# Ledger of designs, part 15: peptides against a protein of PDB entry 4Y8H

Target 1, 222 residues: chain A of PDB entry 4Y8H
Amino acid sequence: TTIVGVKFNNGVVIAADTRSTQGPIVADKNCAKLHRISPKIWCAGAGTAADTEAVTQLIGSNIELHSLYTSREPRVVSALQMLKQHLFKYQGHIGAYLIVAGVDPTGSHLFSIHAHGSTDVGYYLSLGSGSLAAMAVLESHWKQDLTKEEAIKLASDAIQAGIWNDLGSGSNVDVCVMEIGKDAEYLRNYLTPNVREEKQKSYKFPRGTTAVLKESIVNICD

## One batch from the design tools (peptide; aimed at target 1 T52)

Design b2_p15_1_s4 (made by RFdiffusion4, then SolubleMPNN; from b2_p15_1, 7 letters changed)
Fold by OpenDDE base, seed 4:
Structure b2_p15_1_s4 (fold): chain B 222 residues (1-222), chain A 15 residues (1-15)
Amino acid sequence: as target 1 above (222 residues)
Amino acid sequence: SAAAALAEARASIVY
């Protein structure tokens, strides 16, 4: 996995690749790693797919209840705190590594969470097996006061670095943009750089192309 | 079945 978050002048963008794996096997070429915690708070997940999905749904549910109880729009720091406390309680056994981002009445926020419950803050972050590939791009091209378009470009370039250089990352780039004063913009398959070209040959052969050379009927009943 | 056991023994899907 390669997941990133990038703050820009009026919000935050997160992005992810779309590969899932089972050891050496590509399980899904186009999975979704961006999860909605609340309408304006999204996360990108790395680690155990089921854990990332389940924990974000659980906290999303509790954030909604908390929002109703407090009569306040959900805050990213509330989601962060709930996530980290939950993950810490399970001592890293919930294999969720998250970049949590969003906009709330206090502004735009970008955080990361590790499975043991530690949290980080930054203007740009990367996680997953492709995080170093992504971070190389981020460190090279990040600047203060990014525009929305520059941040989307930077995030997508960082994800592509993972796609091209990390075995655990691949296929497409998903993006979610959370801008202050706007609805979140979820861009599923924002980039699809790995569309397979048309096959040079058709592999539809007529029936009988492979001959049956031998047939035997074995009676296995006494 | 052995196939079901193998499927259950498969590594978790990882992002």
Scores: peptide ipSAE 0.431, ipTM 0.730, DockQ to the pose 0.633; fails the geometry check
OpenDDE base, seeds 1, 2, 3, 5: peptide ipSAE 0.376, 0.387, 0.383, 0.403; ipTM 0.709, 0.717, 0.712, 0.702; seeds 1, 2, 3, 5 fail the geometry check

Design b2_p15_2 (made by RFdiffusion4; failed a check: the pose's geometry)
Pose (drawn by RFdiffusion4):
Structure b2_p15_2 (pose): chain A 222 residues (1-222), chain P 15 residues (1-15)
Amino acid sequence: as target 1 above (222 residues)
Amino acid sequence: SSYVTPPAPPGKVQY
């Protein structure tokens, strides 16, 4: 996986590739690694796939209940605290590596969380197997005072460095933009640079090619 | 900052 987070003028943007691997095999060519914790707090996850989804949903559920109890919009530091304390309690056995970002009444925020529970703060971040390819781009092109469009380009360029140069990353780029005072815009498949070429031949078989021993109607009714 | 994640335990899917 390659995932990035980049801050800008009035908010924060996160992006991720879409490849899932099981060893050297590509298990999923188009999985979503961007998760909604709350409407304006989004998460990019790398590591063990089920862990990143489960830990994100659990904290997302508790954040919703907390938001209802307090009659307040959720803050990113709450998601950060809840996630880090949960992951610390599990001593690194829950393999979730997260970039947490969002906007709230306090402003815009960008964090990363490692599986053992440490957290970091920054204007640009990358995690995953493609993190070095992405960081090389971020360290080359990031500057203070990015516009929203510049931040989106920088984030997807960082993801693309992971797609092309890291065997653990591929397929598409997903993006989510969280800008202050506005709805978060989730851009699923923002870039699709790896469209399969047209196949040379159709392998549709003549009907009856497969030998059949028996048939029967299956009762799915009551 | 950056971090390279370790692979998932055997039999699990890696993001």

Design b2_p15_2_s1 (made by RFdiffusion4, then SolubleMPNN; from b2_p15_2, 6 letters changed; failed a check: the pose's geometry)
Amino acid sequence: MYYVTPPPPPGQIGY

Design b2_p15_2_s2 (made by RFdiffusion4, then SolubleMPNN; from b2_p15_2, 4 letters changed; failed a check: the pose's geometry)
Amino acid sequence: MYYVTPPAPPGHIQY

Design b2_p15_2_s3 (made by RFdiffusion4, then SolubleMPNN; from b2_p15_2, 6 letters changed; failed a check: the pose's geometry)
Amino acid sequence: MYYVTPPAPPGHIGA

Design b2_p15_2_s4 (made by RFdiffusion4, then SolubleMPNN; from b2_p15_2, 6 letters changed; failed a check: the pose's geometry)
Amino acid sequence: MYYVTPPPPPGHIGY

Design b2_p15_3 (made by RFdiffusion4)
Pose (drawn by RFdiffusion4):
Structure b2_p15_3 (pose): chain A 222 residues (1-222), chain P 15 residues (1-15)
Amino acid sequence: as target 1 above (222 residues)
Amino acid sequence: SAAEAEAAVAAALAA
């Protein structure tokens, strides 16, 4: 996995590749690693796939209940605190590595969370196996006072460095933009640079090619 | 999901 977060003028953008691996095998060519914790707080996850999805939904659920109880829009630091205290309690056994970003009444925020529970603050961040390829790009091209468009280009360029140079990353680029005073825009498959080429031949078989021993209608009704 | 796809691949390898 390669995931990034980049702050800009009036908000924050996060991006992720879309490859899932089981050993050397690509288990999923197009999984979403960008998760909605609340409408304007999004999370990019790397590490154990089920852990990142489960921990993100659990905190997302509790944030919703907390938002309803307090009659307030949720804050990123609340998601940060809840996530880090949960992951710390589990001593690193829940393998979730997260970049948490969003906008709230306090402003725009960008954080990272490691599985043992430590958190970091920054204007640009990268996690996952492709993090070094992405950080090399971020350290080369990031500057203070990025526009929204520059931040989106820098984030996807960082992801692309992970797609091309890291065997743990591939396929597509997902992006989410959280800008102050506006709805968060989730850009699923923002870039699709790895379209499979047309196959040389159709392997559709002549009907009857497979030997059959029996048939029967299955009762799915009541 | 990524978790479901990984679990399916792991089950197939075990079989």

Design b2_p15_3_s2 (made by RFdiffusion4, then SolubleMPNN; from b2_p15_3 with E6I)
Fold by OpenDDE base, seed 1:
Structure b2_p15_3_s2 (fold): chain B 222 residues (1-222), chain A 15 residues (1-15)
Amino acid sequence: as target 1 above (222 residues)
Amino acid sequence: SAAEAIAAVAAALAA
């Protein structure tokens, strides 16, 4: 997996690759690693896919209840706190490594969370097996005061570094853009750089292509 | 066994 987050002038972008693996096996070529916690709070997940999905759904549900109870829009720091306390309680046995990002009434936020419940903050972050490949791109090209378009480009280039160089990463780039004062823009398959060319020929041969060389009928009943 | 290795690998989808 390669997941990234990048802050820009008026928001935050997260991106992910779309490969799921089972050891050496590609289980899914086009899985979704971007999860919605709330309308304007999204996360990218690395680690155990079931744990990333389950924990984000659980916290998403509790964030919705909290929002209704408080009559307030969900805050990224509330999701961060709930996620880290949950993960810490399970002492790293929930294999969720998350980049959590969003916009709320306090502004734009970008955080990471590890399975043991530690949290980091940054203007750019990467996690997963492709994180070093992604970070090489981020460290080379990140600047202060990125535009939306520059941040999407940087995030997608960082994910592509994982796709091309990490065995655990592959296929497509998914993007989610969270801009202040706008709805979240989920760009499923924003890039599809691994589309296979159409097969020039079919291996479906006509019936009768294999000749019958010999036939023998044996009666098995006395 | 190869079957146990496949079963252990099959137990966790890694994202």
Scores: peptide ipSAE 0.059, ipTM 0.486, DockQ to the pose 0.128; fails the geometry check
OpenDDE base, seeds 2, 3, 4, 5: peptide ipSAE 0.058, 0.046, 0.051, 0.038; ipTM 0.496, 0.460, 0.464, 0.492; seeds 2, 3, 4, 5 fail the geometry check

Design b2_p15_3_s3 (made by RFdiffusion4, then SolubleMPNN; from b2_p15_3, 4 letters changed)
Fold by OpenDDE base, seed 1:
Structure b2_p15_3_s3 (fold): chain B 222 residues (1-222), chain A 15 residues (1-15)
Amino acid sequence: as target 1 above (222 residues)
Amino acid sequence: SAAAAIAAARAALAA
């Protein structure tokens, strides 16, 4: 997996690759690794896919209840705290590594969370097996005061570095853009750089292509 | 068995 987050002038972008693996096996070529916690708070997940999905759904549900109870829009720091306390309680046995990002009434936020419940803050972040490939791009091209378009480009280039160089990453780039004062823009398959060419020939042969060379009928009943 | 180890390792989809 390669997941990234990049802050820009008026918001935050997260991006992910779309490969799921089972050891040496590609289990899914086009899985979704971007999860919605709330309308304007999204996360990217690495580690155990079931744990990333389950923990983000659980916290998403509790954030909705908290929002209703407080009569307030959900805050990224509330989601961060709920996630980290949950993960810490399970001592790293929930294999969720998350980049959590969003916009709320306090501004734009970008955080990472590790399975043991540690958290980091940054203007750009990467996690997963492709994180070093992504970070090489981020460290080379990140600047202060990115535009939305520059941040999407940087995030997608960082994910592509994972796609091309990490065995655990592959296929497509998914993007989610969270801009202050706008709805979240989920760009499923924003890039599809691994589309296979159409097969020039079919291996579906006509019936009867394999000739019957010999037949024998044996009665097995006395 | 190798099959049980493969089945247990396959149950953890890595994202």
Scores: peptide ipSAE 0.048, ipTM 0.519, DockQ to the pose 0.129; fails the geometry check
OpenDDE base, seeds 2, 3, 4, 5: peptide ipSAE 0.047, 0.047, 0.046, 0.042; ipTM 0.519, 0.492, 0.512, 0.532; seeds 2, 3, 4, 5 fail the geometry check

Design b2_p15_3_s4 (made by RFdiffusion4, then SolubleMPNN; from b2_p15_3, 4 letters changed)
Fold by OpenDDE base, seed 2:
Structure b2_p15_3_s4 (fold): chain B 222 residues (1-222), chain A 15 residues (1-15)
Amino acid sequence: as target 1 above (222 residues)
Amino acid sequence: SAADAIAAAEAALAA
């Protein structure tokens, strides 16, 4: 997995690859790793896919209840706190590594959460097996005061670095843009750089393509 | 680094 988050001048973008793996096996070529916690708070997940999905759904439900109870729009820091307390309670046994981002009445926010419940804050973040490949791009090209378009490009370039260089990452780039004063823009399959071409040749050969030059029957039973 | 720990954890989950 490669997941990233990038802050820009008026919001935050998160992005993810779309490969799911089971050891050396590609389980899903186009999984969704971007999860909606609330309309304007989204999460990217790395680690155990079931755990990332389940924990984000659980916190999403509790954030909705909290929003209704308080008569307030959900805050990213509330989602962060609920996620970290839940993950800490399970002592890292819930294998969720999350980039949590969003916009709320206090502004735009970007955080990361590790499975043991530690949290980080940054202007750009990467997690997953492709995180080093992504971070190489982020460290090389990040600047302050990014535009929306520059942030989307930077995030997508960072995900592509994971797609090309990390075995655990692949297929497509998903993006979610959360801009202050706007609805969240979920861009499923924003880039599809790995569309398989049609096979130019058939591997179906007529019978007799390989000539039988000799046949021998050997009894190997005593 | 935190990135290395996560890469290791992802590698362990993918292993």
Scores: peptide ipSAE 0.017, ipTM 0.452, DockQ to the pose 0.070
OpenDDE base, seeds 1, 3, 4, 5: peptide ipSAE 0.016, 0.000, 0.000, 0.000; ipTM 0.344, 0.294, 0.306, 0.291

Design b2_p15_4 (made by RFdiffusion4)
Pose (drawn by RFdiffusion4):
Structure b2_p15_4 (pose): chain A 222 residues (1-222), chain P 15 residues (1-15)
Amino acid sequence: as target 1 above (222 residues)
Amino acid sequence: MHEPDAPHNEPNLPS
């Protein structure tokens, strides 16, 4: 996995590749690594796939209840606190590595969370196996006072460095933009640079090629 | 991982 977060003028953008691996095998060519904790707080996850999805939904559920109880829009630091205290309690056995970003009444925020529970603050961040390829790009091209468009380009460029140079990353680039005073825009498959080429031949078989021993109608009704 | 239940767009740009 390669995931990134980049701050800009009036908000924050996060991005991720879309490859899932089981050892050297690509288990999923197009999984979503960008998760909605609340409408304007989004999370990019790397590490154990089920852990990132489960820990993100659990905190997202509690944030919703907390938002309703307090009659307030949720803050990123609340998602940060709840996530880090949950991951710390589990001593690193829940393998979630997260970049948490969003906008709230306090402003725009960008954080990272490691599985043992430590958190970091920054204007640009990267996690996952492709994090060094992405950080090399971020350290080369990031500057203070990025526009929204520059931040999106820098984030997807960082993801692309992971896609091309890291065997743990591939396929597509997902992006989510959280800008102050506006709805968060989730850009699923923002870039699709790895379209499979047309196959040389159709392997559709002549009907009857497979030997059959029996048939029967299956009762799915009542 | 599963896709979130949220409005979205898919520009599918060639890069």

Design b2_p15_4_s1 (made by RFdiffusion4, then SolubleMPNN; from b2_p15_4, 6 letters changed)
Fold by OpenDDE base, seed 3:
Order: sequence, then structure tokens, then C-alpha cells
Structure b2_p15_4_s1 (fold): chain B 222 residues (1-222), chain A 15 residues (1-15)
Amino acid sequence: as target 1 above (222 residues)
Amino acid sequence: MKAPDVPYREPNLPG
């Protein structure tokens, strides 16, 4: 997995690759690693897919209830706190490693969470087996005051570094853009750089390729 | 024991 987050001047972008693996096997070539916690708070997941999906759904449900109870738009720090407390309670047995990002009435935010419940903050972050490949791109090209377009490009280039160089990463780039004052823009398969070409040959042979040499009918009831 | 259905490997595999 390669997941990244990048802050820009008016918001935050997260991105992910689309490969799922079971040991050495590619289980899914085009899975979705970006999860919605709330309309304007999204996360990217690495680790156990079932755990990342389940924990984000649980916190998403609790954030919705909290928002209704408080009559306030959900805050990224509230989602962060709920996630880290839940993960810490289970002492790393829930294998969720998350980049959490969003916009709220206090601004744009970008955080990471590890399975044991530690959290980090930054202007750019990467997680997953491809995180070092992604970070090499981020460290080389990140600057202050990125535009939306520059941040999307930087995030997608960082994911591509994972796709090309990490065995656990592959296929496509998914992106989610969360800009202040706008709805979240989920860009499923923003890049599809690994479209498989048509197979050169088919194993569908013409009928009669194998000749019938003899036929016999046997009565089994005597 | 990692459950077999873990599609994402751990982020920081210390190689």
C-alpha cells in the first residue's frame, strides 16, 4: 500500500494506490483505500483492510451522532481523537494505519494514526509499504503554499512512486480533495496508468480442432 | 497471527 496526504493553500488532498494483496498474491487490482468518515472528512487506510473499513465506519457513525447532538459540523480532531482512543484500547490488535484529512469550521487538517494509537501531524505524510518511495517524491518536490493543482500532482506522483517501486502497491491512483468552502471531491481512478493491453492470443479453438476418432454406446443396465 | 485476509501489508515493514 501507498497512501499520502498533502496540504495546500485552501485545503488538503489524500491519495492512495488500488492494489490489495494476500501474501504474494494480488487479491484485488482496483480496491478502494479512501474512506469517508463524514462528508468533508476522509481517510486513507493501510494495514488490515477489514480493520481499516470497520474502524472508519464505526467512527463515522459516532461522528454523525456527535454532530447531531452538538448541532455542529464534524471536526477532523474529533475523528482523530475517537480513532486513536479506539485503536489504543485494542493495543495495536486492530491493524489500521490511517491518514486522516478534512476541512471543518476551524480550517483544513492532515493527520496520521498508527494501530497502537499514536498520531502525527504534518503538511505532507505517507504510510504503507510504499511510504518511503512516496516520501522520496514528497521531500524532493513539496513546498509551502501549494496550489490545489500542484498538491494533486504531487500526491499522484508520490502514489505512482509506490506503484512503480513497491511490491505491495499497484494499478491506479485514487484521490480525494477537500477544499475549504467546497464539497469533497472524490476522484476514483484519477490515474489509470496500468491498463492491460489486449491478449495477443485466445485459447478458444475452433470446433473440430480435436477430431472424434470413434464413438460407442454402452448399455449399463444389463 | 495476521488474519489471512489482510489485503494491506503493515505500513512500516522494517525490512
Scores: peptide ipSAE 0.084, ipTM 0.613, DockQ to the pose 0.039
OpenDDE base, seeds 1, 2, 4, 5: peptide ipSAE 0.049, 0.082, 0.049, 0.081; ipTM 0.593, 0.626, 0.617, 0.615; seeds 1, 5 fail the geometry check

Design b2_p15_4_s2 (made by RFdiffusion4, then SolubleMPNN; from b2_p15_4, 8 letters changed)
Fold by OpenDDE base, seed 4:
Structure b2_p15_4_s2 (fold): chain B 222 residues (1-222), chain A 15 residues (1-15)
Amino acid sequence: as target 1 above (222 residues)
Amino acid sequence: MSAPDVPYREPRLKG
């Protein structure tokens, strides 16, 4: 996985690749790694896919209840705190590595969380097996006062670095943009740089192409 | 010989 977050002048963008793996096997070429915690708080997940999905859903549910109880819009720091406390409780056995970002009445926020419950803050962050490839791009091209468009480009370029250079990352770039005063913009497959070319051969064979050489009926109830 | 039902541990999808 390669996941990134980038703050810009009026919000935050997160992005992810779309490869899922099972050891050396590509299990899913187009999985979704961006999860909605609340309408304006989204999370990118690395590590165990089931854990990232489950923990974000659990915290999302509790954040909604908390929002209703407090009569306040959900805050990114509340989601961060709930996530880290939950992950810490499970002592790293929940394999979720998260970039949590969003906008709330206090502004735009970008955080990361590790499976053991540690948290980081920054203007740009990367996690996953492709994090170093992504960070190389981020460190090279990040500047203060990014525009929305510059931040989307930077995030997508950082994800592409993971796609091209990390075995655990691949296929497409998903993006979620959270701008102050706007709805979150979830851009599923924002970039699709790995579209397979048309196959030169058709693998549709006429029925009967494989001849039946022998048939036998065996009773197995003896 | 029927291959023993290796309990299909759902392979952990990792991202």
Scores: peptide ipSAE 0.154, ipTM 0.579, DockQ to the pose 0.027; fails the geometry check
OpenDDE base, seeds 1, 2, 3, 5: peptide ipSAE 0.028, 0.105, 0.052, 0.029; ipTM 0.573, 0.568, 0.532, 0.559; seeds 1, 2, 3, 5 fail the geometry check

Design b2_p15_4_s3 (made by RFdiffusion4, then SolubleMPNN; from b2_p15_4, 6 letters changed)
Fold by OpenDDE base, seed 2:
Structure b2_p15_4_s3 (fold): chain B 222 residues (1-222), chain A 15 residues (1-15)
Amino acid sequence: as target 1 above (222 residues)
Amino acid sequence: MRAPDVPYREPNLPG
């Protein structure tokens, strides 16, 4: 997995690769690793697929209830706190490693969470087995005051570094852009750099292609 | 301890 988050001048972008694995096997070439916690708060997940999806759905549900109860729009820091407390309670046995990002009435936010409940903050972050490949791109090209377009490019380039250099990452780039004053823009398969060419040959031969060289009848009942 | 730099895996792994 390669997941990244990048802040820009008016919001935040997150991105992910689309490979799912079962040990050495590619289980899914085009899975979705970006999860919606609320309309304007999204996360990217690494680790156990079921745990990342289940924990984000649980916190998403509780954030909606909290929003209704308080008559306030959901805040990224509320989602962060709920996620970290839940993960800490299970002592890292819930295998969710998350980049959480969004926009709320207090501005744009970007955080990371580890399975044991620790959290980090930054202007750019990467997680997953491809995180070092992604971070090499981020450290080389990140600057302050990025535009939306520059941040999308930087995030997608960082994910591609994981796709090409990490065995646990592959196929496509998914992106979610959360800009202040706008709806979240979920860009499923923003890049599809691994489209297979048409197969040049078919191994479907006509019946009878394999010649019968010899026939013999043997009596086995002696 | 499970490393944070892991792929997106469907099977559950021991803690």
Scores: peptide ipSAE 0.208, ipTM 0.733, DockQ to the pose 0.034
OpenDDE base, seeds 1, 3, 4, 5: peptide ipSAE 0.053, 0.138, 0.059, 0.126; ipTM 0.625, 0.658, 0.646, 0.657; seeds 4, 5 fail the geometry check

Design b2_p15_4_s4 (made by RFdiffusion4, then SolubleMPNN; from b2_p15_4, 6 letters changed)
Fold by OpenDDE base, seed 2:
Structure b2_p15_4_s4 (fold): chain B 222 residues (1-222), chain A 15 residues (1-15)
Amino acid sequence: as target 1 above (222 residues)
Amino acid sequence: MAAPDVPYREPNLPG
């Protein structure tokens, strides 16, 4: 997995690759690793697929209830706190590694969470087996005051570094853009750089295409 | 922060 988050002048972008694995096997070539916690708060997940989806759905449900109870728009720091407390309770046995990002009445936010419940903050972040490949791109090209378009490009270039160099990453780039004062823009398969061409030939031949070179009947009854 | 060796895996297998 390669997941990234990048802050820009008026919001935050997250991106992910689309490979899932079962040891050496590609289980899904086009899975979705971007999850909605609330309309304007999204996360990218690495680790156990079921755990990343289940924990983000659980916190998403509780954030909605909290929003209704308080009559306030959901905050990214509330989602962060709920996620980290839940993950810490299970001592890393819930295999969820998350980049959490969003916009709320306090501005734009970007955080990461590890399975044991530790958290980080930054202007750019990467997680997953492809995180070092992604970070090499981010460290080389990140600058202050990125535009929306520059941030989408930087995030997608960082994911592509994971796709090309990490065995746990592959196929496509998914993007979610969260800009202040706008709805979240979920860009499923923003890039599809691994479309296979049509097979030029079929190796399905009619029965009898393989010549019989020799036939012999042997009596095996003693 | 980097988290190496953390792919997106379907099975909850040990190791």
Scores: peptide ipSAE 0.212, ipTM 0.769, DockQ to the pose 0.035
OpenDDE base, seeds 1, 3, 4, 5: peptide ipSAE 0.205, 0.146, 0.047, 0.204; ipTM 0.756, 0.664, 0.602, 0.756

Design b2_p15_5 (made by RFdiffusion4)
Pose (drawn by RFdiffusion4):
Structure b2_p15_5 (pose): chain A 222 residues (1-222), chain P 15 residues (1-15)
Amino acid sequence: as target 1 above (222 residues)
Amino acid sequence: SPTYGSGPAMSGPAP
């Protein structure tokens, strides 16, 4: 996985590739690694796939209940605190590596969370097996005072460095933009640079090619 | 089990 987060003028953008691996095999060519914790707080996850999804939904659920109880819009630091304390309690056995970003009444925020529970603050971040390819781009091209468009380009360029140069990353680029005072825009498959070429031949078989021993109608009714 | 894979935590400057 390659995932990134980049701050800009009036908010924060996060991006991720879409490859899932089981050893050297690509298990999923187009999985979403960008998760909604709350409407304006989004999360990019790398590590054990089920852990990142489960820990993100659990905290997302508790944040919703907390938002209702307090009659307030949720803050990113709350998701950060809840996630880090949960991951620390599990001593690194829940393998979630997260970039948490969003906007709230306090402003715009960008954080990363490692599986043992440490958290970091930064204008630009990267995690996952492709993080070095992405960080090399971020360290080369990031500057203070990015516009929204520059931040989107820098984030997807960082993801592309992971897609092309890291065997753990591939397929597409997902992006989510969280800008202050506006709805968060989730850009699923923002870039699709790895479209499979047309196959040389159709392998549709002549009907009857497969030998059949029996048939029967299956009762799915009551 | 499938995994998204993990790697080093990399960071830029703090705000």

Design b2_p15_5_s1 (made by RFdiffusion4, then SolubleMPNN; from b2_p15_5, 6 letters changed)
Fold by OpenDDE base, seed 4:
Structure b2_p15_5_s1 (fold): chain B 222 residues (1-222), chain A 15 residues (1-15)
Amino acid sequence: as target 1 above (222 residues)
Amino acid sequence: GPVFGSGPVLTGPAP
């Protein structure tokens, strides 16, 4: 997995690759790693797929209840606190590594959370097995006062660094843009750089191309 | 990090 977050002048962007794995197996070539906690608070997940999905849904539900109870729009720091307390309670046994981002009445926010409940803050962040590949791009090209378009490009370039250089990352780039005063813009498959070209040769052969040399029927009930 | 057999993994940093 490669997940990133980048703050820009009027909001925050998160991005992810779309590969899921089971050991050496590509389980899903186009999984969704961006999850909605609330309309304007999204996260990117690395770790155990089920844990990332379940924890974000749980906190999403609790954030909705909290929002209703307080009659206030949910805050990213509230989601962060709920997530970290939940993860800390389970002492890293919930395998969720999250980049949490959003916009709220206090502004734009970008955080990361590790499975043991530690949290970080930054203008740009990366997590997952592709995090170092992504960070190399981020460190090279990040600047203050990024535009929305520059931040989307930077995030996408960082995810692509994971796609090309990390075994655990691959296929497509998903993006979610959270701009102050706007609805969140979820860009599923924003980039699809791994579309397979048409095969030059058909491997459909006529019946009988491979001869049957021998057939034997063995009864195993003896 | 995710252990073998725990379903699909969104690979985290190598432990």
Scores: peptide ipSAE 0.189, ipTM 0.708, DockQ to the pose 0.071
OpenDDE base, seeds 1, 2, 3, 5: peptide ipSAE 0.066, 0.179, 0.172, 0.175; ipTM 0.649, 0.701, 0.693, 0.723

Design b2_p15_5_s2 (made by RFdiffusion4, then SolubleMPNN; from b2_p15_5, 6 letters changed)
Fold by OpenDDE base, seed 4:
Parts: structure tokens; C-alpha cells; sequence
Structure b2_p15_5_s2 (fold): chain B 222 residues (1-222), chain A 15 residues (1-15)
């Protein structure tokens, strides 16, 4: 997995690759790693796929209840606190590594959370097995006062670094843009750089191309 | 490594 977050002048962008794995096997070539906690608070997940989905849904539900109870729009720091307390309670047994980002009445925010409940803050962050490949791009090209377009490009370039260089990352780039005063823009498959070319040969053969060499019927009751 | 039966992983940082 490669997941990133990048702050820009008026908001925050998160992005992810779309590969899931089971050991050496690609389990899904186009999984979704971006999860909605609330309308304007999204996260990117690495670790156990089920845990990332389940924990974000749980906190999303609790954030909605909290928002209703307080008559306030959800805050990213509230989601962060709820996530970290939940993860800490389970002492890293919930295998969720999250980049949490969003916009709220206090502004734009970008955080990361590890499975044991530690949290980090930054203007740009990366997690997953592709995090170092992504961070190499981020460290090289990040600047203050990024535009929305520059931040989307930087985030997508960082994810591509993971796609090309990390075994655990691959296929497509998903993006979510959270700009102050706007709805969140979820860009599923924003980039699809791994579209397979048309096969040079058709592998449709006539029926009977493979001959039956031998048939045997064995009674298992005798 | 991924424990067999733990479902799909979104590979985290190498431990």
C-alpha cells in the first residue's frame, strides 16, 4: 500500500493506490483504500483491509452521533481522538494504519495514526509499504502554499512512486480532495496508469484443440 | 508475513 496526504492552501488531499495482497498474491487490483468518516472527513487505510474498513465505519457512525448530540459539524481532531483511543485500547491488534484528513469549522487538517494509537501531524504524510517511495517524491517536490492542482499532482506522483517501486502497491490512483467551503471530491481511479494493452493474440481455440489422452473411471466402493 | 487466512492486506510499512 501507498497512501499519502498533502495539505494545500485551502484544504487537504489524500490519495491511495488500489492494490490489495495476500502474501505474494494480488488479491484485488482495484480495491478502494479511501474511506469516508464523515462528508468532509476522509481517511486512507493501510494494514488489514477488514480492520481499516471496520474501524473507519465504527468511528464514522460515532462521529455522526457525536455531531447530532453536539449540534456541530464533525471535527477531524474528534475523529483522530476516537480512532486513536479505539486503536490504543486494542494495543495494535486492530491492524489499521490511517492517514486522516478533512475540513471542519476550524480549518483543514492532516494526521496519521498507527495501529497502536500513536498519531502524527504534518503538511504531507505517507504510510504503507510504499511510504518511502512516496516520501522521496514528497520531500523532493513539496513546497508551502500549494494550489489544489499542485497538491493533487504531488499526491498522485507520490502514489505513482509507490505503484512503480513498491511490491505491495499497484494499479490505480484514487484521490479525495477536501477543500474549505466545498463538498469533498472523491476521485475514484483518478489515474489508471496500468491499463493492460490489447493482447497480441487471441487465446480462443476451437473445441477439441486439447486432445483427451486417457480416461479412467474408478469405483471407490470396491 | 501475512498469516494464511487473515484476509487481504493493504500492505503496511514492512515490520
Amino acid sequence: as target 1 above (222 residues)
Amino acid sequence: GPVFGSGPRLVGPAP
Scores: peptide ipSAE 0.247, ipTM 0.730, DockQ to the pose 0.072
OpenDDE base, seeds 1, 2, 3, 5: peptide ipSAE 0.217, 0.233, 0.243, 0.224; ipTM 0.715, 0.724, 0.725, 0.725

